# Ledger of designs, part 73: peptides against a protein of PDB entry 7Q4I

Target 1, 281 residues: chain A of PDB entry 7Q4I
Amino acid sequence: HENSTIAERLYSEVRVLCWIMTNPSNHQKKARHVKRTWGKRCNKLIFMSSAKDDELDAVALPVGEGRNNLWGKTKEAYKYIYEHHINDADWFLKADDDTYTIVENMRYMLYPYSPETPVYFGCKFKPYVKQGYMSGGAGYVLSREAVRRFVVEALPNPKLCKSDNSGAEDVEIGKCLQNVNVLAGDSRDSNGRGRFFPFVPEHHLIPSHTDKKFWYWQYIFYKTDEGLDCCSDNAISFHYVSPNQMYVLDYLIYHLRPYGIINTPDALPNKLAVGELMPEI

## One batch from the design tools (peptide; made by RFdiffusion4, then SolubleMPNN)

Design b2_p14_8_s4 (from b2_p14_8, 8 letters changed)
Fold by OpenDDE base, seed 3:
Structure b2_p14_8_s4 (fold): chain B 281 residues (1-281), chain A 14 residues (1-14)
Amino acid sequence: as target 1 above (281 residues)
Amino acid sequence: SILEEAEKLVKERE
């Protein structure tokens, strides 16, 4: 009983490959629930692991497991994507196996951009990288050109990209992307509200008398408000979402409807030229 | 607090 004409159009015009960071111990515990919920709305869904799983469609990357190997796994994941799937999508999303993503909202944000523009989006943090970098947990999405530059130009050059597999994966990819002139985009909506979130909805929506010394406030690139005004009506992602919460979110977002309320989507903006970004707010 | 828990989770991933 739904009209999904616009969503179907965007599904075709804004193709998204989603790769999920996981490990063998989480294939059944977490990753399969991504596949059964929001992951099914990606044009292509791949689970990047250290072990193959045919049921999950997991790829065994040549990396070890552990916190010190996340950067290595990210590098190998994008190498794999570039080699096998670079033409299967226009945009390439990294997410964790506890990240929830509203893919339609991401397509809406990405629609005006050319995939040939060297840009990536996510929850932008300000430390360590001059232009900022995108939080790993919130998920980040690279254009096709950004993936090309990362794999072809950055990774082979140890001066541009860290060859060691240690370090924070989101910071390291941020450094690499900056070094090949991939732009850290602004993912905020027209009202200045964020779309990618490194925590669960509850943590963002509920004003907490949290200490101003909390690291998040020092890391966030753009000033953000707490409470109901924290988040875009077209929010894209949340992190630390349990498997059970994924099903709850799927139900609330795609099934539960208040009777008599009909949402009318905004008109799509004009497409940008290659290399052009949306105006700053 | 929720934020304290979140901070712990992030530190555990780093």
Scores: peptide ipSAE 0.018, ipTM 0.605, DockQ to the pose 0.421
Fold by OpenDDE base, seed 5:
Structure b2_p14_8_s4 (fold): chain B 281 residues (1-281), chain A 14 residues (1-14)
Amino acid sequence: as target 1 above (281 residues)
Amino acid sequence: SILEEAEKLVKERE
């Protein structure tokens, strides 16, 4: 009884490769649950680890484990993607093994953009990088051209991209991408509501009004509200989602329906030319 | 808590 014609069209026209940041200790505990939930809606799903796991489709990257190696793992992950998978997708999503993503909503956001446009999207933060950078936990998505520039132009040049494996991976990739003129896009919807979130839905939806000193309010690039106005109806991602919560979200988003309410999708926007961005809100 | 973990991550970035 469900009509998924438009979603099927976008699955074919807006191809997404999802790579998941994980480690051997989390293959069974976390990564497996990504594969069994939202990860199955990616065109291609790869788990980036330090150990191979054929059942999970995990790749052993030549990096050590620990927080001081996350940047190193990100660099090696994109090198691997560029070498083996650059033509398997149009867009390349990084997510953690506790990130939940509604891939259909991401395809909707990306539809007007050319994958040859040097752009990437996510939850934009304003510190450290002039144009901003995308929060690592919320997940961020690079165009094919952005991946090419990162791997071919930025990584080989220590002046453009940090050669050491230490540092905050999301900040470091943000610096590298800026240095090769990859644009930090605006992922907000037409109402100015965010789509990528570095926390669980509860944290964003429930107004606290108590802690204005919380670092998040100083880091967000675009001013955002709490409550129902915090989040797009077409939200894309949430972070710190437990394995059990992933199954709950899958049920709520894809199975649970209020009887008698039919949602009709908005018309797709016109496609943009190469290098063109959506108008600023 | 999630908030506490997030705060720790930010401090490590400074």
Scores: peptide ipSAE 0.016, ipTM 0.596, DockQ to the pose 0.732
Fold by OpenDDE base, seed 2:
Structure b2_p14_8_s4 (fold): chain B 281 residues (1-281), chain A 14 residues (1-14)
Amino acid sequence: as target 1 above (281 residues)
Amino acid sequence: SILEEAEKLVKERE
């Protein structure tokens, strides 16, 4: 009953490799549910772990487990991607095993950009990094050129990229990327609404859910509001999504339809030249 | 209900 012609076109033209940050204890509890829901809409899906799992398609990276090893895992994950998969996709998404992603909306955002443009997108935070960095929990996506610069130019140079495996994963990659002139893009839609979210939809959509002292309001790079205007109609990701909620979201987004309402998609924007960004709102 | 249908889908996918 659906017309998915545009989505199918974008699937072929905007190829996305999704790598999922996970660990052996979460292979069955969380990661498999990503694979059974939104992960199946990636062009390629890889689970980055410390143990191999053939059923899940998990890779055993040479890293330990725990929060203090997340930066190490991220470095090894992108090294692995660069070595084995750099030409398998145009864009490379990092997500957690409790992140839900609407991949079609991400392809829509990425469509005008060249994968040879050194840029990455996500929920941009303002502290620690001058141009900002992307929240780890919301997931972030690197262009092919951004991955190349990260792995080839940044990682081998301790002056550009932290050699130790400790530190906040999202901040550290943000520093590295800035140091090799990878641009922190603006992921907001044409109305200035965010697309990547570090919390579940409820936390963003419901006004007064958090007070003004909540750290998020101090960290967010762009001005944002609560309520329905918080989130793009083409939102891309949410964090802290339980396995059960992933199936619920899959149902609500891809199956449930209000009878008699037909959504006409906006026209695709013009493609940008290499190095060109969309105008900031 | 919508919620019941969603819950059914979750069970079927487990």
Scores: peptide ipSAE 0.010, ipTM 0.500, DockQ to the pose 0.026
Fold by OpenDDE base, seed 4:
Structure b2_p14_8_s4 (fold): chain B 281 residues (1-281), chain A 14 residues (1-14)
Amino acid sequence: as target 1 above (281 residues)
Amino acid sequence: SILEEAEKLVKERE
């Protein structure tokens, strides 16, 4: 037996459109598995590609393929969303075709925020952008207002947003969003634990005597611990998740249950006013 | 290390 009343409520009140960054070569290899696992829990799921795929619900964006075109694809993806889907959701998640997302946990994080607040969330990195930017691999979610500002105010202005399609996608959108006063939110839980992760769970959960020289430790905006304290009990995303691991995670998170253990969800926080953020931890 | 491999993957995407 399962009680999903709160989850159902949040599904209705915190509508999320998920767009997946993919390419034609990965439609069957990766994207299909997103659709068959966590993607089905989005209110709307769209795959952004260079080729149309009716089975996948993939959109052919007017962009070239290749790693150097990721920024171009992101710009076109949000333009497409703004034109066709801006009112279909309250929040707009970008994820890769190897990102796994627990959408219910994302809705929980987003619940207090107004979609009219210009804010976006993800795994915040500190370099290049003063307020920080969100790691592309971990996925990041924009409010409806953030999407509007990005598409209407930032993209048309080369002084605010890079017109060239080259560059690090996550850094470039971070710059654009900052330039139109979209706030880089804090996605950490009340205990200061992260929710968006740019690596697989194993990499975060297992204390690795990793060299402090590892780039990640220099990039993270907030201090984080290794081990079990690394991650929120309400973690949202992991990256570099193989297709097989997506099914494993789906099973572990949504099906496997320890008999006799019942989790009681925390009470929902109060809703914030437009423009208001949660207090800093 | 697993982390080193992850680093390579990230660099390849940038």
Scores: peptide ipSAE 0.020, ipTM 0.626, DockQ to the pose 0.448

## One batch from the design tools (peptide; made by RFdiffusion4, then SolubleMPNN)

Design b2_p15_1_s1 (from b2_p15_1, 9 letters changed)
Fold by OpenDDE base, seed 3:
Structure b2_p15_1_s1 (fold): chain B 281 residues (1-281), chain A 15 residues (1-15)
Amino acid sequence: as target 1 above (281 residues)
Amino acid sequence: DKVYERAEKIAKEIE
């Protein structure tokens, strides 16, 4: 009683490799639950760690563990992808082991773009990087060309990309990508609503008496509202999602249905030329 | 619980 024809088409035409940032202590606690939920909807799923795990399909990268090594792990992860998997997908998503992603919505957003366009998407932040950078926790997706430029052009040049493993992972990759003219795209929908979120749905949907001094309001690149207007109907990701919440989200999004309500998808947009972006809102 | 069982079933169907 379900028609998935359009989703199946996009699965074939918009191929996504998802790599998950994890560590050996989280293989069983967190990463396994990604594999059992939203990770199944990626065309390719790889867990990037410091230890191999054949059950999880985890790769042991030549990096140390700890918060100060996240940038090092990101560099090695994309080097690994470029060497082994660059032709296995069109788009390459980084997510944390506590990020939840609706992959179909991401394919919908990416559909008009050429994977040969040097672009990446996510929750855009404004500090430190002139064009902005994408929040690490919300997850970010690079085109195939963006990965090529990052690995081949940026990483080998210390003037373009930080050679040591210190620093904020998302800021550092943002700097590197800017230096090789990879564009920080706008992931908002046609109504100006965000799709990538650095917090759980509850924190975005429920107007919090959050202090206006909360760092998030100073970091967001695009003006956003709280409440029901915060989030696209085609939202892509949320962060700080517990393992249990991943199963809840999977149930709510893919299983639970209000009887008598049928969702009709919008028509696919026209494809863009190489190097072309969607018009700004 | 039922939620986890249903989610796992969905995941298996996607495989």
Scores: peptide ipSAE 0.008, ipTM 0.461, DockQ to the pose 0.022
Fold by OpenDDE base, seed 1:
Structure b2_p15_1_s1 (fold): chain B 281 residues (1-281), chain A 15 residues (1-15)
Amino acid sequence: as target 1 above (281 residues)
Amino acid sequence: DKVYERAEKIAKEIE
């Protein structure tokens, strides 16, 4: 028997809307597997596409397909969320249809923060944006206030937010959010270990998997290591997860148990005031 | 696949 009392509490108190970046060709191949695995643990799950799919709960955004339109799709997705769903959640996660997310761990990270604090979290990268920006592939989560500022204050102003649909979507939203004073938060745990990851677990957990000249090491905002110390015990996301691996991860995380080992969760931290962040590590 | 079936069952229980 499992005791899920704390998880149930966080489900009600830290409401998360997850929107999934997808396209019509991936509805059956990828998106449905998100819906059948980790997406079920979101308070609200929406698939943002160019075609409607009632079975998937996909929305047809007024954008074209292709990698050069991802920024356009992100803008329209958040406009849609603001118009229809801004009060349905406290936090708004963007993920790709090959991102896997442990939503309970995200709720744990977000618990102390007010949704009215202009902040967003993810895997922070240092180039292009002074305060940093969050990697698109690892997924990033905006507070309700961050969404409001993005849609109402940033998007309508070409001086604050890029009006065309070109560019790297994660960099562009990072620029826009910085320009409206949305803070790029620190998603690391109390031990300084990361929670959002732009690659599969294998790439982070195995030492010397990548050359030190690999671009990732120049992009990460915070110092990180390889091996078991790379990743929080409460890790939130991984990218480039195949549909099959989503089911494997669901089994390993939520079903497979080492007999006789019981994990006692740490106490919840105190809630922060509006505008307050956790102390830097 | 048994792994998929178990994962889907959990997903349905959370829904």
Scores: peptide ipSAE 0.009, ipTM 0.503, DockQ to the pose 0.023
Fold by OpenDDE base, seed 4:
Structure b2_p15_1_s1 (fold): chain B 281 residues (1-281), chain A 15 residues (1-15)
Amino acid sequence: as target 1 above (281 residues)
Amino acid sequence: DKVYERAEKIAKEIE
């Protein structure tokens, strides 16, 4: 009884490769639950690790484990994608093994953009990078052109991209992308509501959950509110989602329905030219 | 108010 015609169309027209940041210790604990929930809605799903896992479809990248190697893993992950999968998708999502993503909503956001536009989206933070950078935990998505520029133009040049593997992963990729003129897009909806979230829904939806001095409020690039106005009806991602919560979210979003309430999707926007962004809100 | 209650309920369930 479900009509998924538009979702199916977008699945075909807005192809997304999702790569999941994980490690061998989390293959069974976390990563497999991504594969069993939202990850199955990606056009291609790859788990980037330090060890191969055929059951998970994990790739062993030539990197060490640990928080200090996340930047190194990100660089190697995108190198791997560029070498093996650059034509398998139009958009390339990085997510953590505790990030939950509504891929259909991401496709909706990405639909008007050309994958040849050098742009990437996520939860934009303002520090360290002039144009901003995307929060690592919320996940971020690069266009095909952005991946090309990152791997081919930025990574080989130490002046453009940090050569060592230290530093905050999301900040470092943000610097590299800025240096090759990949634009930090605005992922907010037409009402100015965010779509990528670096915390669980509870932390965003419940007013006064955090202190006003909480670092997040100083980091967000765009002004946002707490409560229901915090989040788009077409929200894309949440972070710090436990394995159990992933199944709960999957059920709530894709299975549980209030009888008699029919949602009519908004019309798709016009496609943009290469290099063009959506108008400012 | 109803939307808020729904959101709160969902958020708590996810907790």
Scores: peptide ipSAE 0.015, ipTM 0.590, DockQ to the pose 0.036
Fold by OpenDDE base, seed 2:
Structure b2_p15_1_s1 (fold): chain B 281 residues (1-281), chain A 15 residues (1-15)
Amino acid sequence: as target 1 above (281 residues)
Amino acid sequence: DKVYERAEKIAKEIE
């Protein structure tokens, strides 16, 4: 028997709304598998699409499909969340329909932070935005205050936030958030290991999988290593996860156990005041 | 074996 008491506590105290970026062609192919795996561990799960799907709980946003509309979809998604769901959660995760997320690990990271702190987390990249921005592929999570500032303060002002729907989605939201003083948080664990990953585990865990010229090494905000030390024991997300691999990961993470090995969770840190961040590592 | 039963259940959900 598993003891999930602390996980249940965090489920109640660190409420997460997950919105999944998808499209009608992926409702059955990808999105439904998110719903059947890690998405069920969100406090609320919404699929943001261009068409409704009652079985999936998909919302039809007033946007077109294609890569050139991803920024538009993100803006409309957060507008929808703010209008209908801002009080349904404390934290608001954006993920793709091929992102896998260990929601319990995200709650653990977020626990000390106030949702009224203007902060967001993810895989931080250094180009284009002074404080950095969070990679779209790995998913990123905004505090309730960050969502408020984005929708109410940034989006209505063309000087603060790009009004058209073109551009790299993750860069554009990063610019907007910086302009309204939403802080780009550090998602690394106490050992300095990352938690949000823009690729599958294999790409991060296997040394020399990519060459030194791979763009990722120039983009990553914090110095990181390859191999087992690349990734936190409490990693949160991976990208480019196939539907089949989502079920495999669910089995490996939540069901498969090495007999005789018991993991004792670390004590929860003290809660931070509003506006306070964890100390730099 | 409970482990195999769980694995099979997951595999069936993929179909």
Scores: peptide ipSAE 0.011, ipTM 0.473, DockQ to the pose 0.022

Design b2_p15_1_s2 (from b2_p15_1, 5 letters changed)
Fold by OpenDDE base, seed 2:
Structure b2_p15_1_s2 (fold): chain B 281 residues (1-281), chain A 15 residues (1-15)
Amino acid sequence: as target 1 above (281 residues)
Amino acid sequence: DKVYEESQKLAEEID
């Protein structure tokens, strides 16, 4: 038997709404598998699409499909969340229908922060945005205040936020958030290891003589190492996870145990004041 | 998707 007392406490105190970026062609192929795996551990789970699906709990946003509409879909998704769900959670996660998330680890990272702090977290990239922006594929999480500022202050102002639906979704939201003083947080653990990953675990864990020219090494905001030191023991997300691999990860993380090994969780940190961030590592 | 393509290349290099 497992002791989940701390996880249950965090489920109550660190409420997370997860919205999943999907499309009608992926409702059955991908999105339903998110719902059947890690998505069930969100306090609220919503699938943002262009078509309604009652079985999936998908919302039909007034957007077209295709890569050129991802920014448009993100804007409409957050408008929908703000209008209908802003009080249903403290934190608001964007993920793709091929992103896998360990929600308990995200709650642990978020625990010290106030939802009224204008902050968001993810895999921070350094290009295009001065403070950095969060990789779209790795997923990113906004505080309630960050959502408010994005929807109420940024989106209505073309000088602060791009009105067109074109552009890189993650870069555009990063620009908008910076323009309304939403801080790009540091999601690294106390050892300086990353928690949000834009690729599958295999790509991060296995030291490949990846060409130093690989774009990822030029984009990462914080210096990171390859191998086992790449990833926090409390990693939050991975991208390009197939539907089958979601079930494998669910089994490995939540069911498979090495007999006789006891893991003692670290003590929860002190809560921060509104507007306060954890010290940079 | 450039990111996806690069990810697939990386996967092929690991395999």
Scores: peptide ipSAE 0.025, ipTM 0.665, DockQ to the pose 0.134
Fold by OpenDDE base, seed 4:
Structure b2_p15_1_s2 (fold): chain B 281 residues (1-281), chain A 15 residues (1-15)
Amino acid sequence: as target 1 above (281 residues)
Amino acid sequence: DKVYEESQKLAEEID
C-alpha cells in the first residue's frame, strides 16, 4: 500500500496548470492519452488547439495549424491562461502532446520557489539567448509572475517580443522572457542531474553511438553525462513519448515496485524569499 | 525539425 501524504500536500501547496500543445488531428491520436495518463495529476489540464473539443477539454485558439504557427499558438495560449486561469494555479507548464511529465517531481522542484518570483524552468539550452532558453519539447514551467510579465509586459511590445508567429517557439518565448527579466532557472537536482529531457529515457540513459559533435551537447546549458548518472531520481519530463509508452511509463513509475524496497522521500527544503533562487551548482 | 530528425536517428540506433 502507498503513502501519498507528502504528494497530496504538494498537490495543494504547489498548484500546477498544465497546457498541452496539440492540433485537431492529434486530439484522438495523442492528446487523449496525455489526459488518461500524466495529465490527470495536474491541478488543471487544458489542451490548446485550433478546434474546440469538449471531450478532451480543448480550447480553440485563434491561430492556424502547422509547425510555423507554434509560436503564435504559444502566445495565444498564455494570453488565454492569463485572462481565464491566472489564479487557478501557481505554476504554468507547457508540454507537447508527446511529452510525459512526472508532476509530483515538478512540484518537489518548485516547492521552495515563490510563484511571485519571475522565473521559469525546463531543459536549458545556451544558444540564441544569453541567459539560455528552455527546450520546447521537454516542456517548461512558468511562475505566475513570469506569465504576468510575458503577457502584460512582453507581448504588447514588438521590441521585447516577436509579433510574427514564425520562428522556434521555445527560442522566441525565451527571448521575450529575458527581455522582461524573467530568470531562466536551474532545474538540476542537488547532485547536478537534469530533470527535464528533450528525448525519451532510452536516449539519455543509454550512451548513444552519437559522435561528440551531436548538436545536443553543444546546445545543453549545463554539462551532463550519459548513462545512469544522466538523470535525476526525481526526473520531471521526457519528449517523443509515444501514446503506448505513456501507459508503460505510468505503470513503471506509479505501479511497478520491487518487493521489499521502500523509497523514503527526502525532507522538503526551506522556502525561498520572493526573487530568491537556489544556488547554481 | 532538427530535434525531431535527430531523435528519430537515435531511436533507430537503439532499436
Scores: peptide ipSAE 0.025, ipTM 0.671, DockQ to the pose 0.153
Fold by OpenDDE base, seed 3:
Structure b2_p15_1_s2 (fold): chain B 281 residues (1-281), chain A 15 residues (1-15)
Amino acid sequence: as target 1 above (281 residues)
Amino acid sequence: DKVYEESQKLAEEID
């Protein structure tokens, strides 16, 4: 027997549209497995591609394929969302077709925030953008107001947003959002633990003898630890998750239970005013 | 991509 009353409430009150970055070659290999696992817990799920796929619910964006077109695809994806779906959700998640997301944990993090606050969340990186930017692979979520500012104010102005489709997708959107005063939020929990992760759980949970020169340590905006204390109990996303691992994670998170252990959720925080953020730790 | 390549290196170091 399962009690999902709070999760159902948050599903109604914190509506999330998830768009998945994919391509025609990955529709069957990767994207369909997102649809069959965590993507079914979004209020709306859209796959952004270069080819239409009615079985997948994939949209053909007017962009080419290839690594140099990811920024172009992100711009067109948010334009499409703004035109067709801006009122269908309160929050708009970008994820890759190898990102796994615990949508309930994301709703919990977002609950106190107004969707009219110009803010976005993810795994914050410090280079290139003064306020930081969110890692593309970990996935990032924009408020409705952030999407409006991005599409209406930033994209039409080459001085605010790069018109060319080249560049690192996550850096370029980060620059555009900063230029229209969309705030790079802090997604950490009350203990200072991260919620959005640019790697698989194994890479974060197991202390690696990683070289101190590993780029990740230079990019991470907030101090982070490795091991069991690396990650929030309410973690939201992991990247480089294979299709098979998506089903494993889905089973472990939603089905497998240790008998006799009952988790009682914390009380929901008070809602913030428009424009207000949670204090940084 | 660069991130993927670094992720694979990290995986090899953990294993």
Scores: peptide ipSAE 0.026, ipTM 0.671, DockQ to the pose 0.182
Fold by OpenDDE base, seed 1:
Structure b2_p15_1_s2 (fold): chain B 281 residues (1-281), chain A 15 residues (1-15)
Amino acid sequence: as target 1 above (281 residues)
Amino acid sequence: DKVYEESQKLAEEID
């Protein structure tokens, strides 16, 4: 027996539209497994592709295929969301078709924030963008106001946002958002532990799994350790999750329970005013 | 972008 009363409340009060970056070759291989696992916990789930798929609920964006068009897809995806879905949610998550997301943990993080606050969250990286930018693979979530500013203020202005479709999509959106005063939020928990992860749990949880010279350690905006202290108990996302691993994670997180252990959730924080952020840790 | 290139390489190794 589960008590989901708080999760149900947050589902209603913190509405999340999840859009999944995919392509026609991955509709069956990857995207359908997102839909069958964590994607079903979004308030709205849309797959952004170059071809329509009614079974998947995939949208055909006016973009070409290939890794060099990811920035183009991101721009068109948010244009599509703004035109058709801006009032369907409060928060707008980008994820890849190999990203796994614990949506309840994301709602918990977002709960105190106003959707009218120009802010976005994810795994913050420090290079290229002064305030930082959010890793594309870990997924990132924009407030409704952030989406508005991105689509209405940034995208139409080549001085604020790159008009070409080339470049790293996460860096480019990070530049655009900074240029319209969308804040790169701190997604860490109250203990300073990360919530968005650009790799699988194994790569973060196992000490010395990566070389200290690995680029990630130079790119992370906030200092983090490896091991069990790397990750919040309320972690939100992991990247490079295979379709099979999505079902394993769904089982482990939502079905497998240690008998006799009851988790009591922390009290919800007070809601912030529009434009107010949680203090950085 | 080094992040993009390395993330893509890592994705190829995991896929």
Scores: peptide ipSAE 0.030, ipTM 0.691, DockQ to the pose 0.172; fails the geometry check

